Peptides against a protein of PDB entry 1LOE. Designs and how they scored, part 25

Target 1, 181 residues: chain A of PDB entry 1LOE
Amino acid sequence: TETTSFSITKFGPDQQNLIFQGDGYTTKERLTLTKAVRNTVGRALYSSPIHIWDSKTGNVANFVTSFTFVIDAPNSYNVADGFTFFIAPVDTKPQTGGGYLGVFNSKDYDKTSQTVAVEFDTFYNTAWDPSNGDRHIGIDVNSIKSINTKSWKLQNGKEANVVIAFNAATNVLTVSLTYPN
Target 2, 181 residues: chain A of PDB entry 1LOE as posed
Amino acid sequence: TETTSFSITKFGPDQQNLIFQGDGYTTKERLTLTKAVRNTVGRALYSSPIHIWDSKTGNVANFVTSFTFVIDAPNSYNVADGFTFFIAPVDTKPQTGGGYLGVFNSKDYDKTSQTVAVEFDTFYNTAWDPSNGDRHIGIDVNSIKSINTKSWALQNGKEANVVIAFNAATNVLTVSLTYPN

## One batch from the design tools (peptide; made by RFdiffusion4, then SolubleMPNN)

Design b1_p11_5_s4 (from b1_p11_5, 3 letters changed)
Fold by OpenDDE base, seed 4:
Structure b1_p11_5_s4 (fold): chain B 181 residues (1-181), chain A 11 residues (1-11)
Amino acid sequence: as target 1 above (181 residues)
Amino acid sequence: SLSFSSELDLS
């Protein structure tokens, strides 16, 4: 099986292998997804299509993705909605903002979305988020309402290391997060 | 650190 890999250690202002959508941009060698204002949506897409799941043949590819993120907020309790890592159709466009994280449009399962996301959700939306109100990591399949979640304590302004792995033989997606400092 | 998994139904 052919393997496609890439690595971006520093995000430049002329990042050729990314497609920016909405308010997504690069600054200080980091990818910034949203401005510090309400109702902004920013996305960045890998510019080369990657075949993860073929609906026609049923073939599914393994993948492992790692990244580091920082969420900056005015204070530890006044944050925005969070962000997602997602896989979506090649011609995907920004979807509903706010609690939908710019990736989904409904809490109801919508197979036409064809989107799988790992959400790092910092805002409690009573309509679909876990009732305990915890900030959480969620696995989302065609819906902003996660199929599974894990409580997560945000460390404001600190770097979090994430690994997302998908095993095609078992169809299991694994998410790991560490604050190394 | 934390880790969790879920089986995806992509059919």
Scores: peptide ipSAE 0.593, ipTM 0.956, DockQ to the pose 0.070
Fold by OpenDDE base, seed 3:
Structure b1_p11_5_s4 (fold): chain B 181 residues (1-181), chain A 11 residues (1-11)
Amino acid sequence: as target 1 above (181 residues)
Amino acid sequence: SLSFSSELDLS
């Protein structure tokens, strides 16, 4: 049995345990994924491969992650798409299609993608998002079209605390979000 | 505060 653990409280300018992709960078000890302009995608990957599902042994690992984020989206129409926490193969590359959050490239289910994401979605895409048009949190498996969503009342510019936990015995992924202030 | 869950199929 192997256990991997890491914690990043301050993101430095030379963060050795992160691989930056696209426009992702660090500033003021925070991870910033994009610039405040159109057509920008940024990602940051943990630099060491983590065994979540091992096809050779069939083992599936439990995991829990927590993080704090801030989104500035004063309206629902002139804003970016949001962001994701995701798990993907080690050779994953950023995806630039609009609305796909830099992770996916289709609303069609593709098991070969081997990508799981939790989306914090601030832009309503008619083609795949919940029809109520609410900002939402989604659980995405191999598609930008979420397998499940929860309406999310964004507190603009405020810090949100997130916990994402996966139980390997039940295959259940749980997402929790709290605004502490 | 919100919380929700889903069962994943990773096969």
Scores: peptide ipSAE 0.635, ipTM 0.958, DockQ to the pose 0.069
Fold by OpenDDE base, seed 5:
Structure b1_p11_5_s4 (fold): chain B 181 residues (1-181), chain A 11 residues (1-11)
Amino acid sequence: as target 1 above (181 residues)
Amino acid sequence: SLSFSSELDLS
């Protein structure tokens, strides 16, 4: 069994283990994906390929990731689209922005995407989001239309702690979110 | 806090 791990507690402008795409950048030791401006997509990738899913054999590795995020919108009742944690092929490039979160291109299932994402979705897209209109966390497999969602109350400007764990033996992905303050 | 799980279909 092989294990790969990494940790970034402070983001600097000279991060060598991250590949920035689009409008993603670092400032004041934070990773900033966007400045809440229209038509912006920011992504950051871990620069070293990680063998998580082998499409040829179907073998999948266990993984656990944790991070802290802040959404600080000028208007808490009119925010942008949100963001995702995602796993995609090594040559991944930014996809459709807006409601597709720069990760997907369709609500139709597309196995060639080979992308798994956890979305933190702050904007209701009537074409695919849960009909209750709640802000939500979603698990996305090869589509922006989530296979499962959980209603989530955004606390604007506050830090949220997230843990995402995947058990390869059961194929179960677990997402946990806490506002500690 | 919240937590939820889902079985993935990667086929």
Scores: peptide ipSAE 0.537, ipTM 0.941, DockQ to the pose 0.067
Fold by OpenDDE base, seed 1:
Structure b1_p11_5_s4 (fold): chain B 181 residues (1-181), chain A 11 residues (1-11)
Amino acid sequence: as target 1 above (181 residues)
Amino acid sequence: SLSFSSELDLS
């Protein structure tokens, strides 16, 4: 079994190990996915393909990823739409924006998507989000409609630490989030 | 802080 690891502590203007799509860019050593405007999609992909899931054999690799994010919305009471960490096919392209977070195109299960995502969703979409209307973290498999969610209180402008771990032996994905400050 | 998990169906 081959293991691949990487770490990015500073995002430079010419980040060699990232492929930027849409409105994604780097500034002041941060990765920025979107500007605070409507109808934008920004994505960044790790440039080296990683074999996490073999569609023919069904074999899956373990993985652990950690990152820090900040949502700094101009209006803390009206924040849309959030962002995702996702795993998708090598030739992936930006998908539908807005509530689909640039990663999915439907709330219907679509195995051809071959996409797993952890969403940090700040906007309630009536058609698929949890009925309580809470901002939430969701685990998405081939659909923007999460297989599971957890209510999440956004702290606007503050750093959140995230750990996402997948255990291939159990097929369990675990998501943890903390606001240390 | 929060933490949660789910079993994935990748079929």
Scores: peptide ipSAE 0.560, ipTM 0.944, DockQ to the pose 0.068

Design b1_p11_6_s1 (from b1_p11_6, 4 letters changed)
Fold by OpenDDE base, seed 5:
Structure b1_p11_6_s1 (fold): chain B 181 residues (1-181), chain A 11 residues (1-11)
Amino acid sequence: as target 1 above (181 residues)
Amino acid sequence: ADYKRLGFSAS
């Protein structure tokens, strides 16, 4: 079994293991994906590609990632669209912004996207989001329209701890989010 | 083999 791991506890201006796209940057030892302005997409990719699928055997690798994120909403009534963790082709570029979170271009299934994302969606898009209008965590496979969602209560300015795990044997992706403080 | 990149995105 092949395992790839990385950990970044402090972010610096010379972060060579990240590929910044759009408005993504580092400041105050944090990775900042967006400014509190409209119509922006910020992305950061881990520079080293990962071997997730073996074309000869068809085997898919197991995967575990943990991270902490903070959403600071300067206006409780005008929040951004959200934040995602994603796995995409090596040459991935920013996609459609707004409700597409810079990761997808359609609510229709598009296998050519070859992208899987875990969304932390803070804005209700009527066309594809759960009808209850709740902020939510979603699993997205080749589409911004999630294959599964769960309501999530945002704690503004607080650190959220996330663990994402994929079990190849069972084909199950697990997401956990906690606010420890 | 099929390689991917991990990333974060926000908008």
Scores: peptide ipSAE 0.633, ipTM 0.933, DockQ to the pose 0.918
Fold by OpenDDE base, seed 1:
Structure b1_p11_6_s1 (fold): chain B 181 residues (1-181), chain A 11 residues (1-11)
Amino acid sequence: as target 1 above (181 residues)
Amino acid sequence: ADYKRLGFSAS
């Protein structure tokens, strides 16, 4: 078995362990994925690949990741499409923007994507999002159409603490989001 | 593919 662990407590201007894509960059010890403009995609990849699946045995590794994010929009009623944590092929490049969050290209299941994402979706896309129109957390497997969602109340400008855990034995992905106050 | 990369994205 293999284990890879990393922690980034401060972001610098020369963050060598990140691969920046699109409009992603670091400034003042913060990772910024998008500017406050339309039609933008920003991504940041951890530079070291991880071995989470064995093609010979079919075994999948357990993993736990935690992070803090802030959505700082002009106001709570005027935000962009959302923020996403994802796991993708090592040569992944930015995908379709807008409601596809720069991670997917279709609401139809596409195994060639080989991408799993946890979305923090701030914009209602009628074609695939939950019909109640709530901002939500979603689990996405090879499609922007989530396999499961939960309503999430955005606190604009506040730090959200997130924990994402995968249990390979049960094949269950767990997402926790809190605003500590 | 056995190997993946972790990432963040926003739009």
Scores: peptide ipSAE 0.634, ipTM 0.933, DockQ to the pose 0.847
Fold by OpenDDE base, seed 4:
Structure b1_p11_6_s1 (fold): chain B 181 residues (1-181), chain A 11 residues (1-11)
Amino acid sequence: as target 1 above (181 residues)
Amino acid sequence: ADYKRLGFSAS
């Protein structure tokens, strides 16, 4: 189910560089994306756009991002759909919730979404998720159906450290998740 | 130029 809350650490109430969407909000030290209820979509955007692609030269920017997230769920086997880090058009708005994670609207490739996401998927959606049913990290390009996935074991209430890096020269996106404690 | 925003989303 969706009785789960997602929070990203190191975000305070005085953050001035975030655009909150849906149920997203900040607490003392966390960005909370969901409430512990069903049918919620919470998003937060960094207010400053990034120049990721130069149309004149064709060059794509390298980037590295890191964050720490916590999933709080009353039951490790009864969690919400998941959360994503995403890169989307500057005017992006919340998309379909549930298994679409508020970022996509289809399992079919839709180039018009112009969205790339790294999903941390905690709920198995039979229609598009890996058939083994494992919670997983996925790379999503213009579709909720990941182009690549890796099984991931949720540690409820524990801080997960994530590093996401994009190498423009090789066109490779790398994701690292660790539970240091 | 193509500009994007970074963000987090959960549901």
Scores: peptide ipSAE 0.644, ipTM 0.932, DockQ to the pose 0.671
Fold by OpenDDE base, seed 2:
Structure b1_p11_6_s1 (fold): chain B 181 residues (1-181), chain A 11 residues (1-11)
Amino acid sequence: as target 1 above (181 residues)
Amino acid sequence: ADYKRLGFSAS
């Protein structure tokens, strides 16, 4: 199968390959998705669509993406809801904010969403998040309620290196997060 | 849909 790879390390103010939505914008070094206010959604899409599924053959492509992110969440109560990497229809628009992370609209499975996300969730939503209340990484398929989660010990304000890989042959999505410093 | 877009989101 074909493999599509993305490596994201830095963003510039003249980034031409991004579609900004909501409060998303770039600075000299960073893509900023949300401002420090309540009830906002910020998104950035890669402008070039990715051919993930071949309708003629039914084949699904592999993909690998890597990026670095920083989250400032010094406490668990007065913080934003989180951050996601997602794969969505080409005409995707910001969805419900808050705990839905601007990507989903329901905790119920909705195939019409056609969206897969990896969430880095910093706020406990009792209706769908793991009951232990931990900050967590989740894999979301057509729902904000993750099909799988793992507790994540956030290092506040530190750069996290992420690698996300999808293996079409095994239908396995792998998420790796490390703090190199 | 054959094509998707990759993106980031935060709220």
Scores: peptide ipSAE 0.631, ipTM 0.932, DockQ to the pose 0.809

Design b1_p11_6_s2 (from b1_p11_6, 4 letters changed)
Fold by OpenDDE base, seed 2:
Structure b1_p11_6_s2 (fold): chain B 181 residues (1-181), chain A 11 residues (1-11)
Amino acid sequence: as target 1 above (181 residues)
Amino acid sequence: AVYKRLGFSAS
């Protein structure tokens, strides 16, 4: 029944509740994860660990998170690989870049990853992405190969509002994305 | 007990 919550509406240059990794940084009150160059990984972690499983009760935590993001990907060929929200071990470090989004290292299920991610994938990786080649939202569990995907029509440069919720009782993760403007 | 960190990543 313990609840941990946080809200960051504007990112400052001295954002002490974030752990920046790779090329992640804040500027103009925004969190920027990648440079406009190849072979870059940028990450930002909320500094406080989240208690997701109680050893005494065996209960797994529910959670809801919301955020707004902007992706600039005017084409499908000369763009970065995408963006992801993830839940990982507290000592997590940047993983493989490119199509692995800095979060995973394999398309095969790897329980040692202990990582769940929601990907907003802007680049088609033939080896694991949906064969239709669409930009997509995916749910990733211990693998960059999503357990479920849905085509996503990117509105380039527009703010997308995302809500991600996990229901522990049903073991269901839901993702909603809207473009309000 | 199990603890995790939440984050964003891009590449």
Scores: peptide ipSAE 0.679, ipTM 0.956, DockQ to the pose 0.915
Fold by OpenDDE base, seed 1:
Structure b1_p11_6_s2 (fold): chain B 181 residues (1-181), chain A 11 residues (1-11)
Amino acid sequence: as target 1 above (181 residues)
Amino acid sequence: AVYKRLGFSAS
């Protein structure tokens, strides 16, 4: 069984295991994806490709990832579109910004995207987001329209701890978010 | 075989 793992506890300049796209960069040991301006997309990819599916055995890989993120907006009422973790083809490039989070281009299912994302969505897009208008966590498969969502209360400027796990045997993706104080 | 890259994005 093949296993690939990595850990980045501090980000530095010339982070060689990351591919920066758009406005993504590192500063003061932090990965920053967007500037405090409108109409920006910032992305960072882990440089090493991950073996997801084995053609010989047909097996799909399990994975667990954990990370900490901070949304630091002017205030809790004035934030951008959101933040997302995603798994995409190795040659992936920034996609549509705004409500598409730089990861998707349509609310319609598009198999050619070959992208799965966990969104931490801070802006209500009436065309596809849950009708209650809540900020939410969503699971996105080949579409910005989530297959499942859960309301999430943003704590501006606070560190959120996230764990995302995929069980290939059950085909279940789980997401956990906490704000430890 | 299928390979993917992991990433973060924000907008």
Scores: peptide ipSAE 0.669, ipTM 0.954, DockQ to the pose 0.934
Fold by OpenDDE base, seed 4:
Structure b1_p11_6_s2 (fold): chain B 181 residues (1-181), chain A 11 residues (1-11)
Amino acid sequence: as target 1 above (181 residues)
Amino acid sequence: AVYKRLGFSAS
């Protein structure tokens, strides 16, 4: 097996290892995914493709990723739809916005999506989100309707530290989110 | 072999 590792501690205006899509851009050493307006999708892809499956051995890659994100909304109760980390085909383009988070196009399972996402969902979409209406972390496999969710309380404007790990041997994906401050 | 890209998205 092989390992691909990278880190970006500060985002510059000429970040060559990122592919910006939609309204995604860098400012103040941060990657900004959406404008403070409605109906926007912003994405950023790491430019280097990741080898996730070896056809010769059948092995699936393990991975661990960590990042910090901030959701800065005018009001903690008036936020956009959410934020996702995703793994998608190399030629992926922005998908449906709004509650689909720019990553999916359906609440029905669509294997052609070939996309896995961890959503940090800040807006309750009655059609597919957990009925309790809580903001939540979700694991999405080829659908915006999460296969698993957990309630999460947004701290507006605060840095959330996230760790996402996938163990190929057990086929288990783990997500942790903390607000250290 | 299958290759994917990692990314972030928001809306």
Scores: peptide ipSAE 0.666, ipTM 0.954, DockQ to the pose 0.932
Fold by OpenDDE base, seed 5:
Structure b1_p11_6_s2 (fold): chain B 181 residues (1-181), chain A 11 residues (1-11)
Amino acid sequence: as target 1 above (181 residues)
Amino acid sequence: AVYKRLGFSAS
């Protein structure tokens, strides 16, 4: 089988393998998606398209991705909407901001979106988020309304380690988040 | 074949 892999440990000011969209940029060797202001969408795409389905074999690719992120809100109780890892069509552009995280446009299932996301949602949107109001991790398929969620306790300003894996044989996407202290 | 891009987004 063929494997495609990439790794970015430090982000430079001229990161040619990233496509920045909206307010996304690099600073201090970090990828910054949003500033501490409202009404902003920041995105960054890996420039190389990923081959996820083979038409000859019909196989869907397995994948594993790991990353570290920090949410550092000026006020831990008044944070922005959240952060997401997503897989979208090659020509994807920023979508609706706010609670849609710049990735989706509807809570209704929309096949034309062709987008899967793992959200780290820090803001409760009553129209689609879990009724308990907890900050949560969600798996989103063609909709901002998650097909599954799990409560997540934000540690403001601390590094979270994330591993996302997809097993094509079982069609299961797993998410692991830890704060290693 | 289907190709897609991986990315991060925040708002």
Scores: peptide ipSAE 0.684, ipTM 0.957, DockQ to the pose 0.932

Design b1_p11_6_s3 (from b1_p11_6, 4 letters changed)
Fold by OpenDDE base, seed 4:
Structure b1_p11_6_s3 (fold): chain B 181 residues (1-181), chain A 11 residues (1-11)
Amino acid sequence: as target 1 above (181 residues)
Amino acid sequence: PVYKRLGFSAS
């Protein structure tokens, strides 16, 4: 078995273990992904690649990740498209912005994407989002159209605690989000 | 082995 673990408590101006893409940057000890303007894509990758699949044994890695994020908007009803945690090829670059969250390029399944994402989607895109129009958490596999979603109410400017876990034996990905304050 | 990178994205 192999285990890779890392933690970033404070984001500094010289965060060597992050690869910043698009408008992503660090300020005030926070990782900021987008500015409060339209047409922005900001990304940050952990610089060290992770070994997720053993080609010889076929085993897929288990993982658990936790993070805290904040979405600031002029008001709770006028927000950008959303935020994602994603796992992508090591050479991944920013993808389509807007409703594609900078991670995907299609609502159709595209295996060449080789990307899995957990989206925290704050904007209703009629073409692929759940018809109820709710802000939602989604699990995205090679498509911006989630394979599963759950309604989520954004608390503007509040810290959301997230835990994402994958159990390789059961092939189950779990996501939890809480607003402790 | 297959390697990936973890990341965050927003738009």
Scores: peptide ipSAE 0.636, ipTM 0.940, DockQ to the pose 0.935
Fold by OpenDDE base, seed 2:
Order: structure tokens, then C-alpha cells, then sequence
Structure b1_p11_6_s3 (fold): chain B 181 residues (1-181), chain A 11 residues (1-11)
């Protein structure tokens, strides 16, 4: 069994284990992904590649990741599109912005994307988002159109604790979000 | 083997 583990509790200005893309940067010990302006994409990748699939055994890796994030979205119209945690090819670059969250380029399934994402979506895109218009958590596989979603009541400006776990044996991805404060 | 990178993105 091969295991890769890392933890970043305070982000520094010279974070060597992160690859910053687009408008992503660190300040005040925080990772900030976007500017408070339109048409921006910000990303940060963990620099070390993760061994996700063993070609000899065919086994897919289990993983658990946790993080804390803050979103400021005081309304549903004059806000950015959202935030996502994703797993992508090692040479991944920023993709389409706006509702595609800088991670995808299509609502149609595109196997060449080879990307799985957990979205925390704060803007309703009629073409693919749940019709109720709720802010939501979604699981995205090779498409911005989620394979599953759950309504999410954002506590504006509050720290959300997230745990994402993948069980390879059951092929189940679990997402939990709590507001401890 | 297949390798991926983990990341965060926002727009």
C-alpha cells in the first residue's frame, strides 16, 4: 500500500508545495483563489502527484482529505460561481471560468477531462444546475453537470469544515460539510 | 500507474 499524506494549516507567502494558477495566491496565512472581480479563475495544486491507480494490480487508491474554506456570497446574483476541490491530470491547467469553475469545459460527459471534482456552487447556471436554484454541493465526473447534488445552506463568511473521502472498494465518494462556529 | 494532482479552484 502506497500512501501520500500532507497537511497545510497555515499558508505562507512562499508555499513550495503548491502550484498557483490564475489568480490564486496566499496572503495572511490563507489561500485565496479569486479576486473580487468578474471573469477570474484561481487555482492551487498540491505539487506532488498522487498515485491514484496501480497498473499492476488494478487497484484504485482510497483517500481522505479535509479542509476549511470561507465563501463570501451575500446574495445570489452579484457573486462568483463557486469553489471546488478537484482531482485532475498532473499537467492540468485552468479550464473554463464562470460556471465551469475553472475545472471543466462542458456540461457533456468528456472522458478526456479525466477530472473529478466536488463543487460548492454559489451561482445558478440554468443549463446544468439543479432546477430549484439552491446553492449546492455537487460531485462532478468529467463534466460540470453533477452526477449528484445536495442543497447547501451557505453561512456567509463563516468557516466551513469539509471532509471528502473516497472508498475504492465501494466506489463511493463521501462529502461532509459542517459549520462549527 | 496513473498519477493525478489534487487542487482547489474558484471562479
Amino acid sequence: as target 1 above (181 residues)
Amino acid sequence: PVYKRLGFSAS
Scores: peptide ipSAE 0.638, ipTM 0.941, DockQ to the pose 0.927
Fold by OpenDDE base, seed 1:
Structure b1_p11_6_s3 (fold): chain B 181 residues (1-181), chain A 11 residues (1-11)
Amino acid sequence: as target 1 above (181 residues)
Amino acid sequence: PVYKRLGFSAS
C-alpha cells in the first residue's frame, strides 16, 4: 500500500511545496487565490503528484482532504464566481475563468479534462447551475456542470471547515462543510 | 500508473 500525506498550517512567503498559477500567492500566512476584482483566476497546486490509479490492478486510491477557507467579498450580495478544490493532470494549467472557476472549459462532459472538482459556487450561471439559483456545493467530473449539488449558505468573511473524502471501494465522494462560529 | 495534482482555484 502506498500512502502520501501532507499538512500546511501556515503559508509562508516562499512556499516551495505549492505551484502558484494566475493570481495566486501567499501573504500574511494565508493562501490568497484572487483579489476582489473582475477577470481574475488564481490557482495553487500541491507540488508533489499523487498516485491515484494503478494500471496493473485497476485500483483507485482512497483519500481524505481537510481545509479551511474564507470568502471575503465586499459584501454578501456581491461575490465572485467561487472557489474550488480539484484533482487534475500533473501538467494542468489555468482553464476558463468566470463561472468555469479556472478549472473547466465546458458544461459538456469532456473526458480529456481528466479533472474532478468540488466547487463552492457563489454565482448562478443559468446555463448549468441548479435552477433554484442557490449558492451551492457541487461535485464536478470533467465538466463544470455538477453531477450532484447541495445548497450552501455563504457566511461572508467567516472560516468554513471542509472535509472531502473518497472511498474507492464504493466510488463515493463525500463533502462536509461547517461554520463553527 | 496515473498521477494527478491536488489544487485550489478561484475566480
Scores: peptide ipSAE 0.638, ipTM 0.940, DockQ to the pose 0.934
Fold by OpenDDE base, seed 5:
Structure b1_p11_6_s3 (fold): chain B 181 residues (1-181), chain A 11 residues (1-11)
Amino acid sequence: as target 1 above (181 residues)
Amino acid sequence: PVYKRLGFSAS
């Protein structure tokens, strides 16, 4: 079995293995997706395409990814829409902003999107988010309306550790989030 | 084969 792996511990101004889209950029060795301003979409793609599906065998690749993120909102009670880890077609471009997180364009299932995302959603959108209004982690398949969600309490300004794993044999995606400090 | 890109997005 072929394995592809990469790790980025420090982000520099000359980060050739990332494709920056929208307002995404690097500063102080961090990848910054958005500024604390209105109506912004920031994205960063790993430049190398990932082989996830074999057309001859039908096999889908397993994967594990881990990352650390910080949401540092000027006002903990008035935050932006959130951020997401996603897998999309190689020519993907920023999609609708706001509650669509720059990844989707509809709450209706759209197979042509060919996009799977794990959202860390900090803003309640009445039209598609869980009715309890909680900030949440969601799994999104070709739609901003998650197929599954779990409540998540934001700790403003603190580092969250995330592990996302996909088991192709069971077709199960797992997400773990912890605040170690 | 099908290739895709991994990424992060925020808004």
Scores: peptide ipSAE 0.648, ipTM 0.942, DockQ to the pose 0.936

